# Designs tried in a protein design run: peptides against a protein of PDB entry 5CWW. Part 11

Target 1, 194 residues: chain A of PDB entry 5CWW
Amino acid sequence: VPKLQGPFDFDLNPEDEQDDEVELKDIYVIGEKPRVADLMRGEEEELEMMKEDQHNGLSLNIICLLSTSGQVKICLDIDGVEAQWLPPRSKNKRLFAPPPEPPSLLTFQTFDTLKPAEVTPDGWPMFSEDATSPYSFYVTHPAGITYISLTPWVFRLESELQSDSEAGTEFRIDLLAKGQGSERDRIFTQTRTQ

## One batch from the design tools (peptide; aimed at target 1 L161)

Design b2_p27_1_s2 (made by RFdiffusion4, then SolubleMPNN; its pose is not in this set)
Fold by OpenDDE base, seed 5:
Structure b2_p27_1_s2 (fold): chain B 194 residues (1-194), chain A 27 residues (1-27)
Amino acid sequence: as target 1 above (194 residues)
Amino acid sequence: AEAAREEAKRKRVLEALKKALEKKRKE
C-alpha cells in the first residue's frame, strides 16, 4: 500500500512575511531522472534512448509552485522523497522508530510571470508541460503565456551532484545560488482590445 | 533590507545544496 507523503516543509525564509500570503493555485512536479539501474529491466532498445535523456536530467525532484499572482517558486527536494510503501505488517513492530522528519523542500528560485497590472483577483494561472523538454514548462494566464526553462542550471546542478571532486564545488554552487538562471520568456500577451 | 534578505536566501540555498551534495555522495 503506498504511503501518503507530506506535508512538506518549505524552507521559506520566515522573514519573507510576504510568502505566507501567497495563495497557491497550481503545482508542477518534475520527477528526478530515473535511475538507469531501475530501467535496465526493460527492453535494451528503450534503454539507449533513455540514457541520452537521463544525462540531461536532475537527480532531484523539482516542485514548482504557482500562486494566484503568477509567482513561481522552484523548489528542490533535497532529501529525496522516494515512494514509500507501508512496511508490511511484519509482527516485529519496531515500535520506536521516530517518525521520519518531514522532507524539506528548498526554495531555489522565485520569480514572477505576470506584471503587477496583469494580476487579477479571479486570475487562474496554470502550469502546462513542454513536450520538448521535461525541464521546461508554461505558465498560462488570461493575461498571457510564459515559457519557463530550468535547463540553464539543471545541467550544472546535476554535474555537481555527479561529481566526485570537491574541488571548486563550493564556487560552482555559489554561482548556482546566485545565478539561478531559469529562462523566462513571455511568448504570448493578451492584447486588451481597447 | 531586500538585498540582505536576498543574500540570506542565497546563503540558505548554498547550504542546502551543499548538504544535498554530501548526501548524494554518500549513497
Scores: peptide ipSAE 0.295, ipTM 0.829, DockQ to the pose 0.061
OpenDDE base, seeds 1, 2, 3, 4: peptide ipSAE 0.200, 0.289, 0.291, 0.206; ipTM 0.721, 0.824, 0.826, 0.723; seeds 1, 4 fail the geometry check

Design b2_p27_2_s1 (made by RFdiffusion4, then SolubleMPNN; its pose is not in this set)
Fold by OpenDDE base, seed 2:
Structure b2_p27_2_s1 (fold): chain B 194 residues (1-194), chain A 27 residues (1-27)
Amino acid sequence: as target 1 above (194 residues)
Amino acid sequence: MEEAEREAKRKKVLEALKKALEKLREE
């Protein structure tokens, strides 16, 4: 039986955003790319060819949260939340195991997909996938559709995670954080027919 | 590189990222 995971603690929530007041409507999870080394436990020769293909994903889970207001929060699973299975009901309820520290999600970026005037109390924005990339998706709302791509920073972050050199890492990570790098494009706006 | 060294580097990268994001929040 899958163990119910959560609640997740969010690290680095903006102070001004009373997170307690943000009503979440949808969640979009981008699973981590499996490490080729873990998949290729038997085929040494294919490791070199797949190194080029290794650049096609992040070795971290990404959790995207969408609020009623159309706010998107991009979170990184830095602790590596693995699917936990409920331990078999061993009789000894060791009641006193300190609750495992809730897995922390690192808030990487927060942005809006709707203008304040487009926000409605009954609005229900939703995520939808992009078939062309796991790191691109759409936010659909009655007011319009917004395309989002995480690809620019995902690639750079993965490059740092896989780097054999620590030289300049702090500087490049600082630039990555400052740039944020997510693409956001409003591809459709619903024209209010008068 | 030993797997342990890779994990240690990965951890350092993530700590650097966290620190960088913390700085942005404080600005």
Scores: peptide ipSAE 0.534, ipTM 0.917, DockQ to the pose 0.831
OpenDDE base, seeds 1, 3, 4, 5: peptide ipSAE 0.529, 0.534, 0.532, 0.530; ipTM 0.916, 0.917, 0.915, 0.915; seeds 3, 4 fail the geometry check

Design b2_p27_2_s3 (made by RFdiffusion4, then SolubleMPNN; its pose is not in this set)
Fold by OpenDDE base, seed 5:
Structure b2_p27_2_s3 (fold): chain B 194 residues (1-194), chain A 27 residues (1-27)
Amino acid sequence: as target 1 above (194 residues)
Amino acid sequence: SAAAAEEAKRKRVLEALKKALEKLRKE
């Protein structure tokens, strides 16, 4: 796995070696929402307010990467979840604990926001937030603006993560992976009057 | 414990997801 010199190790298949040529321009991070089980360990009053939000978040960090070409990679921080459940390692302050390994990112989806003809060497695509949803955002480029929403699959994935039943999980996850249900809509295109 | 069972479930889901994505990339 080519260690991209970055804070994250990408779990990229060898076939994704083409990703080595992708120059990143921007990063958009969506922090994980607390899990219901974690909320139940807190004060009862916070539980009532958060019940409504239980279905509106993912208990995984999402890291979106944007290239100069307008390619978006949606990555999941799988290791971040594992760290929450690790029993507190015994207080042996080993003064020289090796730095924690950077979290591995699982690439969920990759897609383009620009047409090939819209890609320019001096292009500067950027992420911007959607104030109405933490799982929606925009990619702005001189050629146009693209709306992206992760909500369709985020909800389904969280449902599987919280499900008590193992029946059909593999099938539903397979469907989830194949569907890659991120919404992507070009909301503005710059018409160059040539 | 219920927490351990939940953790195991989450791990299984994530492994299934990883496997599914790997399969998709090979197709």
Scores: peptide ipSAE 0.536, ipTM 0.917, DockQ to the pose 0.700
OpenDDE base, seeds 1, 2, 3, 4: peptide ipSAE 0.535, 0.533, 0.529, 0.533; ipTM 0.919, 0.917, 0.915, 0.916; seeds 2, 3 fail the geometry check

Design b2_p27_2_s4 (made by RFdiffusion4, then SolubleMPNN; its pose is not in this set)
Fold by OpenDDE base, seed 3:
Structure b2_p27_2_s4 (fold): chain B 194 residues (1-194), chain A 27 residues (1-27)
Amino acid sequence: as target 1 above (194 residues)
Amino acid sequence: MEAKREEEKRRRVLEALKKALAKLRAE
């Protein structure tokens, strides 16, 4: 039986965003890149080609949250949220292992896709995938469509995750944080024909 | 004023990333 995964702890939320009042409407999950080593145990040549593709996905899951107001929150799953199954009802009162600490999500970036005047009570923003890239997606709202791409930082973060050297890590992460975050472009705006 | 808030947010993200990386490397 699938176990309902408990509430995610947003331990690293910037304090300034009143997250408590944001009604979430949609969630978009970008899974971690498959462990190529596990899939390609027999095809050494293809493994080298996949390593050269600079656009190897992030080793972390990305969770995107969308509010009614069109706010997007990009979160990183640091703890690796795996699908948990309810333990089989074994009759033995096995001492409930302390509930695993809820997975912590790191908020990497928060931004709005709607102007305040575009926010409507009846507006229902939704995520839509981009078939051309796993790290790009759309936010669709009656007021317009916004394209979002995580590609500007995902590669850099992955490079840092794969680096064995602690030397320069602080500098590289600083560059990552100071850099431009996610690309965000309004590709369509609905003109209300008055 | 907004620029300072953004810088502080970026700093918090940076610190969080450092902490996260440290955890991931310890596992």
Scores: peptide ipSAE 0.262, ipTM 0.800, DockQ to the pose 0.059
OpenDDE base, seeds 1, 2, 4, 5: peptide ipSAE 0.256, 0.259, 0.258, 0.263; ipTM 0.796, 0.794, 0.796, 0.799; seed 5 fails the geometry check

Design b2_p27_3_s3 (made by RFdiffusion4, then SolubleMPNN; its pose is not in this set)
Fold by OpenDDE base, seed 1:
Structure b2_p27_3_s3 (fold): chain B 194 residues (1-194), chain A 27 residues (1-27)
Amino acid sequence: as target 1 above (194 residues)
Amino acid sequence: SEERLKLLAKKLAALVDKRKAERKRAA
């Protein structure tokens, strides 16, 4: 049985957002790309197809959070949270090890998908996947549908994570942090029938 | 804020350094 993970500590959470004040409605998780070493345990033919795909993913888990107001929070798993399993019912009273420090998520970006006038108490925004890309998804709401892509910064971040060179890293990371971040496009807006 | 972005950059840089160090130890 999988162990429930959390609570997570949100690093660089916006100051105005007390975690208790944001009502979350949905979570979208983008798993990290598999490590080459883990793939080598599989059949050789799957290895070649995955090699091309391996270069296109991020070596970090991404956790996207969606609030009732249509706010999206993009968080990075900086600690590398692994799936935890419930310890087997071994009767051995493990000495209460101090609870491990809660895993931290780095809040990379926060943005709204709805205009203030579109936010309704009965509005339930939801995530949906994009079949064409693991790093793109949609936020659906009665008021409209917003396309979101993480690809603009994911590729750059992965390039730095995999680089053997330290030259220019600080500069490129600074540009990445100061950049526009995720792509957002409202692809559908519900026409208010007057 | 600009301050938040600076801190974000710092944390991302630290993450990159951590991952590079981990790769060097595994090699």
Scores: peptide ipSAE 0.588, ipTM 0.938, DockQ to the pose 0.757
OpenDDE base, seeds 2, 3, 4, 5: peptide ipSAE 0.586, 0.586, 0.587, 0.586; ipTM 0.937, 0.937, 0.937, 0.937

Design b2_p27_4_s1 (made by RFdiffusion4, then SolubleMPNN; its pose is not in this set)
Fold by OpenDDE base, seed 3:
Structure b2_p27_4_s1 (fold): chain B 194 residues (1-194), chain A 27 residues (1-27)
Amino acid sequence: as target 1 above (194 residues)
Amino acid sequence: SAAEEEKRKRVLEALKKALEKLREEEK
């Protein structure tokens, strides 16, 4: 499991005046798909795995942040891609290399999973995984459970990342950003027994 | 809202830059 280690820089967050006051409760990380080129030493095996892996995930790490109020922020690690595509800097720990700049996170989407009336001081939301898909998960809270899926946009974004053609990229990215974001569905609501 | 449009524009610009960098590294 690729462990994202280190502080993340949120410089790419839109200056939503309200973001500085958001108390984070939980983090859910979706690791990037393994690079076929790193797994395959042999040319023929590389071609078969590339065909299967092209459909299996995003080449970017996704970092989901959950606030105490049930707000979900979906972030993309854009700089992480640069670090991975950069030729492995020889392990010579140059003792004096400036600490690697923390990866910049791009906030792709922000949404709420709780109604204001459902937010309680003692009720903390938590992430839980979906065993059927790495790009789907749940937000669990005493008031209810919300299903979230990133599948509506993840595969489209991956297609753009893997595209060798610059033609139409701007148009397709525009459609991606303006299109439907993550799927969100409240699958369970706890009825307050009066 | 104007704020939502600006956010979308920033996301688009960042994604475009990321894609450009990735494509340059693969060439």
Scores: peptide ipSAE 0.140, ipTM 0.700, DockQ to the pose 0.064
OpenDDE base, seeds 1, 2, 4, 5: peptide ipSAE 0.158, 0.140, 0.453, 0.158; ipTM 0.684, 0.701, 0.882, 0.677; seeds 1, 2, 4, 5 fail the geometry check

Design b2_p27_4_s2 (made by RFdiffusion4, then SolubleMPNN; its pose is not in this set)
Fold by OpenDDE base, seed 1:
Structure b2_p27_4_s2 (fold): chain B 194 residues (1-194), chain A 27 residues (1-27)
Amino acid sequence: as target 1 above (194 residues)
Amino acid sequence: AAKEEAKRKAVLEALKKALERLRLEKK
């Protein structure tokens, strides 16, 4: 049985006290790509086909937060929370190792999906998955539907995480941090019938 | 603008540290 991970500590900059007042309505979690070495302990032949897919995911967990105002916060689990399995019910009470320090979440990006005029006190934005990509999703609100894709920066970040070369790392990460690399497209807007 | 820049810098530093840790774990 997988151990419930959390609570997550948000490495919220203490100056972002304003973000603590944001009422969250939904959470969307994108799990890290499986380590092929952990999956493939059994059958050698499927290794080659999965090698092409190995490059298509991020080695970090992503936690997306959605506020009542339609604000999306993209958080990264930078501490690399290892999947903790509940210890097998073997009777030996292993002294519970002190609970691992809660993973720190880094806020990578924050953006709005609604215009100020579209924000309503009774509005309930929600996440929904995109069946075509684990790194794409929708934010649905009565005012409209917004498509979001993390793929542009996820690929670059993963490439950096897998790189053994420190050369150019600072430059590439700087580009990632400066780039609002998430795609955001309003695919539907509810027309106010006059 | 200054707060946004500070936030970007914090993200950058955190990502650098994360990368360093992950690279050390692979070694």
Scores: peptide ipSAE 0.244, ipTM 0.799, DockQ to the pose 0.064
OpenDDE base, seeds 2, 3, 4, 5: peptide ipSAE 0.240, 0.242, 0.181, 0.244; ipTM 0.796, 0.799, 0.690, 0.798

Design b2_p27_4_s3 (made by RFdiffusion4, then SolubleMPNN; its pose is not in this set)
Fold by OpenDDE base, seed 2:
Structure b2_p27_4_s3 (fold): chain B 194 residues (1-194), chain A 27 residues (1-27)
Amino acid sequence: as target 1 above (194 residues)
Amino acid sequence: AAAEEAKRKAVLEALKKALEKLREEEK
C-alpha cells in the first residue's frame, strides 16, 4: 500500500533559521507536475495533450508557508515525493525502518505581505488560490490582499532541471537565486475608517 | 534516465549552494 506522504511531514531544514518567532498560520502547496520522462512511459495520446500544460510547470513540489505577521516563505521539496511503500505486513521483524526522513525543504524566498503597522495580534492571513494560474495565489488579510506569482522563476528553474546541457547552469542558477523573481502586488488595501 | 537524474541533482545542489551563499551574505 503506498504511504501517502502528506505535505505536513516535511522537515524544514533546521539551517533555515526559522526565526522561532515566526508563528505559521497557513500552508499552500503547489504540487509537482509530472516529468516528461515519466509521461513518456504512458500512452502516447495522453502525452500530447499534457505536453502543452506540462511545459509550464515545475517538477518539484512548492510549499508556501504563511506566518501570522504575513511573512511568506517559499520552499521547494528538493528530495521529491518518493513513493514510499508500506512495508509488507510480513511477520516478526519490526524492521523499524527509520521513519523515512521527511523530505528536506529548501527555502527559496522569504518576503512580507504586510507592513509592520498592518500586523495585528488577531490577524489571520490566509492563502487563496488563483484559478487562472497554478503558480499564482493570494494572501488575504483584514488589512489587504496581496497577489503573488512564482511564474518568473518557476519556468527558469524547470528549464534548468530539464536541460540537456550543464554549460552555464551554475551561472544561471546563481542569477535565479539572486533575483528570486516572485512577483508581489498589493491589489487591495482596507482603509481603516476611523 | 540516470544522466537526467544526475543533472537534476546537480541543478538542485547548485541552487542549494547559491541560496546558502545568499544567506551568508545577508548575515
Scores: peptide ipSAE 0.579, ipTM 0.930, DockQ to the pose 0.648
OpenDDE base, seeds 1, 3, 4, 5: peptide ipSAE 0.576, 0.578, 0.577, 0.578; ipTM 0.929, 0.929, 0.930, 0.930; seed 5 fails the geometry check

Design b2_p27_5_s1 (made by RFdiffusion4, then SolubleMPNN; its pose is not in this set)
Fold by OpenDDE base, seed 4:
Structure b2_p27_5_s1 (fold): chain B 194 residues (1-194), chain A 27 residues (1-27)
Amino acid sequence: as target 1 above (194 residues)
Amino acid sequence: SAAEERKRQAVLEALKKALEKKREEEK
């Protein structure tokens, strides 16, 4: 039986001590696209179709975390989620296998979708998908709706991951990390009719 | 290939380092 790796098994980098205080309300996962090298074992036609799709995707899982305050954390699964199977019920050895080290998520970006004044105790932010792009989504809250797109950096990161040249990689990655990151646009704001 | 995987890992390590630096600069 595949172990449902609950969102709680993601060891968010403990160095963000502030993250332990963040109550998570929702999770949005963008699955990795298969690597070209892994696809080379398939038929040439499938490879060409997937190459076009791979140009528009990331060969890493992306985990988006949403807090009660409307904070979004964009995380990358750099270790790869290995399918952890529940250990077979062998009765005897009470040896608590050390809990499998939760996959280390790399926080790429953190940002707020709500203004401090919009955060309410009864507010319930939620993710919703964009049917037009796997790397775009919405955060909905009673105060408003925010569009988010990862496309500005995903393509560039994938290009580096697939590059045959090591020249300038560190520099380009530094620029990527320091860049504006994800696109964020408030598409709707609920006007409190006072 | 093993070489491709090494390059991939190098990119990921560079990314980790870059993000760590970014966090330090924001503090």
Scores: peptide ipSAE 0.566, ipTM 0.930, DockQ to the pose 0.637
OpenDDE base, seeds 1, 2, 3, 5: peptide ipSAE 0.566, 0.562, 0.565, 0.563; ipTM 0.930, 0.929, 0.929, 0.928; seeds 2, 5 fail the geometry check

Design b2_p27_5_s2 (made by RFdiffusion4, then SolubleMPNN; its pose is not in this set)
Fold by OpenDDE base, seed 4:
Structure b2_p27_5_s2 (fold): chain B 194 residues (1-194), chain A 27 residues (1-27)
Amino acid sequence: as target 1 above (194 residues)
Amino acid sequence: AAAEEAKRKAVLEALKKALEKKREEEK
């Protein structure tokens, strides 16, 4: 498995090693938004700007993985949030510090953007950003273009993360996990000229 | 601050469990 040498060592949990070595071709990272509570320590003006950004961003990093077959995995960086609260360990670069354990990615959703018949050996799916939303993007392939939006569940998840009430959290999170998750829409399909 | 962090952690743990359960049900 070619380790994509990205800034994130993806220890793909070997449990998701389904026998089919899903060859990853692209990665799309959505950076975390600052938490409202953290913003309360900042100038009121930044808080107002973030409130006006109706898209309350998720206070977690999202990592999207794209395979050669057009499979998308939406992953959440849960450990990244914990690392922010750890007092800066004195960067004693212990020369022989074991490589930092790769952040544990929680796979939120996995889905395909291509039909099996659309998968070609020379086809390279790629992520493309959506200029209108940081939580929306496209998967482009010679066979077609798929729009993906994380907004439906991102907002709800952030609401739970910021909620003051513990009442019903488990139930709402269960519904969130069982839900359809991300919006997907094939916006373009290449017509095979026979 | 500590209470908020504890809550975030609890939410994320609940999410993890819910997703694990979902995966088991899909299998």
Scores: peptide ipSAE 0.589, ipTM 0.934, DockQ to the pose 0.666
OpenDDE base, seeds 1, 2, 3, 5: peptide ipSAE 0.587, 0.587, 0.586, 0.588; ipTM 0.935, 0.934, 0.933, 0.935

Design b2_p27_5_s3 (made by RFdiffusion4, then SolubleMPNN; its pose is not in this set)
Fold by OpenDDE base, seed 2:
Structure b2_p27_5_s3 (fold): chain B 194 residues (1-194), chain A 27 residues (1-27)
Amino acid sequence: as target 1 above (194 residues)
Amino acid sequence: MAAEEEKRRRVLEALKKALEKLREEQK
């Protein structure tokens, strides 16, 4: 039987004073890229297509959280959420291995998709996928639609994760964190017809 | 300004620790 995963711990989140009161409305998960070793059991053709698509995916799961106010949090699953199976009900009270430490999520970026004046009590922002890229998505709200792309940093982070060289790691990480992060563009705004 | 820089520093430290851990687990 699959073990229920969660709740996720946000132990690595910087104490944003505002984080404790955020009502979440939606979650969008971007799964990690399949391991090449696991793909090698499939046809050689899939490996070539993945090489040509410049978007070598991230080896980490990304969890996007959306609040009622249209705030987006981009979180990284650092510990890797592996499918956990419930231990077989052995009748013997074997000491339940301490519950595996809940996966720690690292908040990489937080940003708003709505202006304060666009936030309404009845407004429900939602995620929607972009069929053209697994690392791009939309936030849809009655006030408008915002395009979000993680592509500016995902590739760089993956390159760092795959790098065997510790030299310059701190500098490259600093550049990732100081960068603009995710691309964000309001593609549609609902005009209030007066 | 100072609060935003401190936030960035914390994220960087967390990311650094996370990457170090990931590299150790891959070895």
Scores: peptide ipSAE 0.129, ipTM 0.692, DockQ to the pose 0.061
OpenDDE base, seeds 1, 3, 4, 5: peptide ipSAE 0.165, 0.163, 0.156, 0.168; ipTM 0.692, 0.690, 0.681, 0.693; seeds 1, 3, 4, 5 fail the geometry check

Design b2_p27_5_s4 (made by RFdiffusion4, then SolubleMPNN; its pose is not in this set)
Fold by OpenDDE base, seed 4:
Structure b2_p27_5_s4 (fold): chain B 194 residues (1-194), chain A 27 residues (1-27)
Amino acid sequence: as target 1 above (194 residues)
Amino acid sequence: MEKEEEKRKKVLEALKKALEKLREEAK
């Protein structure tokens, strides 16, 4: 059972004072792809499957946040990458280590799944998994269901993270940031029975 | 391995900066 890692102190950038107190209703976490080095201790067959699966997962954890208004915020866990590179904390660091600094989440994309007229006080949006892809999911609300896929940018980002050349990195990252984000499709809309 | 790690870190830093710029442009 993946331990729900405890309260993510979202350092909401204090400058987003004007962002209406977005009440979060749900969180969806997409775990990072296991490192090939960690898999090399396992069966060779899993390594070949991961190479053949063109959908090589992202080497970063993705945290999706869902508000009461149906706003989705896609965040990347940057600290997870840094923590992986930190030499194994020598056993001797004191019991009173300051609480682990809240994970620095990079907001990659924010978008709405509901129209303003669909937002209701009693409407609770929820995430649900897509069995076909770890990088696709649904947002369900009484007003409708929205399919979301992160695959368009996840692949490009992973390709950049795995690139051996720094040449053009800034340009490619700029294109990633400015490019089309997540795919979003409303697959069901509840017709208000008049 | 160390070089790849440094590269990944640089990419993430660049991504952060790019996203920050986009947010500023959207204001």
Scores: peptide ipSAE 0.171, ipTM 0.687, DockQ to the pose 0.623
OpenDDE base, seeds 1, 2, 3, 5: peptide ipSAE 0.133, 0.135, 0.132, 0.144; ipTM 0.688, 0.692, 0.690, 0.693; seeds 2, 5 fail the geometry check

Design b2_p27_6_s1 (made by RFdiffusion4, then SolubleMPNN; its pose is not in this set)
Fold by OpenDDE base, seed 5:
Order: structure tokens, then sequence, then C-alpha cells
Structure b2_p27_6_s1 (fold): chain B 194 residues (1-194), chain A 27 residues (1-27)
């Protein structure tokens, strides 16, 4: 029986943004690219094709959250939430195993896609995928469409994750964290015909 | 600022992750 995953704890949320105040409307998950080690168990022919694709992805799941106000939260699954199956009912389950700690998501970045004046009570922002990139997507709202790309920091982060050397890693990671390098571009704005 | 401290902690956690992944690949 599959185990229900969640709730997730959000680590490093902005202080001013209590999760209780943010009504989530949509979730967009960017699955991790398979690790080379996992691919090595497959046929050699599949390995060559996937090597090229491996350079273009993050070895972490990314969870994007969208609020009714058009706020996007980019979270990283550091713990690697895998499909968990309920352990077989071994009769000797010590009744008192503490409940497993809920998986935590690391809040990488939070940003708005809507101006305050564009936020409406009946607004229905939604995620949509970009067919051209797994790390780009759109937020569609009646007020407009915003293009978002995670590519600027995703590739840098993956480069560090795959690095054989720790030299300079802390510095580059610090720059990555401070840069908050997701691209945002309002590609369409609904003009209110006054 | 609170955000600066958050980013500092974010960087720390990411760095720890990188180190962890590096260690796993070397083992």
Amino acid sequence: as target 1 above (194 residues)
Amino acid sequence: SAEEERLKLLAKKLAELVKKRQAERKA
C-alpha cells in the first residue's frame, strides 16, 4: 500500500510569509533527473543517450507552489522524497516508534508574479509547462502570463552537486543563494479596456 | 536583515548537500 506523503515542512520560509496566510492554488513538480549511478544499471545504449540529457538537469526534485495571490515559492527536495511503501505489517512493530519526521522542503526562492492591484479574490493562477524546457514554466492568471525559468541557478547548482572538488564550492553556493537567479518575464498583460 | 540571515542559512544547507553528494560519490 502506498504511503501518503506529506504534510511537508517548509524550511527557510520568509519570515513575513507565514504559510498559514498563503492559500495554495497550484503545485508544479519538476522531477529530478536520474542519477548516473541509477542509469548505469540499465542497458549501455540507453546510457549514451541519457548522458547528454544528464547535463541539463538537477539531481533534486523541485516543487513549485503557487498561491492565489500569484506568489511562487520554489522549493528543493533535499531529502529525496521517494515513493514510500508502507512497511509490511511485521507483527512485532514496536508500537512506540516515533512517527517519522515529515519530509522537509527547502525554500529556495519566493517571488510574486502579480502586482498587488492585479490580485483578485476570484483569481485562479495556474502553472503550465514549457515544452521547450523542463525547468521553465508559465504562471497564467486572468491579469497576465508570466514566464519563469529556473535554468540560471539549476545548472549552477547541479554543477556543484556533481563536482569532484569542494574548492570554491561554498563561495559559489553563497553567490547562488544570494542571486536568487530565477528568471521572470511577464509575456502578456491583459489590458483592461476601459 | 531577516532575509540576509535566511540566505546565509540557505547557502549553508546547500553547501552541506553538495558535500554530502560528493561524499556519496566517492564511497
Scores: peptide ipSAE 0.585, ipTM 0.936, DockQ to the pose 0.810
OpenDDE base, seeds 1, 2, 3, 4: peptide ipSAE 0.585, 0.581, 0.584, 0.586; ipTM 0.936, 0.936, 0.936, 0.936; seeds 1, 4 fail the geometry check

Design b2_p27_6_s2 (made by RFdiffusion4, then SolubleMPNN; its pose is not in this set)
Fold by OpenDDE base, seed 5:
Structure b2_p27_6_s2 (fold): chain B 194 residues (1-194), chain A 27 residues (1-27)
Amino acid sequence: as target 1 above (194 residues)
Amino acid sequence: SAEEERQRKLAKKLADLVRRRRAERLA
């Protein structure tokens, strides 16, 4: 039986965001690229085609959360939330195992896709994928469509994750944390023909 | 600022992740 995962604890949430105030409307998951070790179990020919695609991906799951207000929260799965199955009912359950800590996501970035005046109670923002890039997506709302790309920082973060040298890592990570570098572009705005 | 402190903590966590992943790969 699959174990229900959640609620997720959001590590490093902005202080101004009370969890109770953010109503989530949609979730967009960008899965980690499969590790080469996991791919080696497949046919050799498929491995070569996947190598080119693997170099441009993040070795972490990204969880994007979308609120009713059009706020996007980009979270990183640092611990690797794998599908957890309920442990088999072994009779010898040591009854006193501390409850497993709830899965935590690291809040990398939070930003708005809507202006305050565009937020409506009946708004239904939704994620949609970009077929051209796994790390780009759209937020659609009656007020408009916003293009989002995570590629700028995803590439840099993956470079650090794959680096064999500690030289400059701390500095580059500091820049990542400060700049975060997600692209956000309003590609369509619904003109209210009054 | 609160955001600057958050970013500092974020950087630390990411750096720790990088170190962990490196150690796992070199192990």
Scores: peptide ipSAE 0.625, ipTM 0.947, DockQ to the pose 0.796
OpenDDE base, seeds 1, 2, 3, 4: peptide ipSAE 0.624, 0.624, 0.623, 0.620; ipTM 0.947, 0.947, 0.947, 0.946; seed 4 fails the geometry check

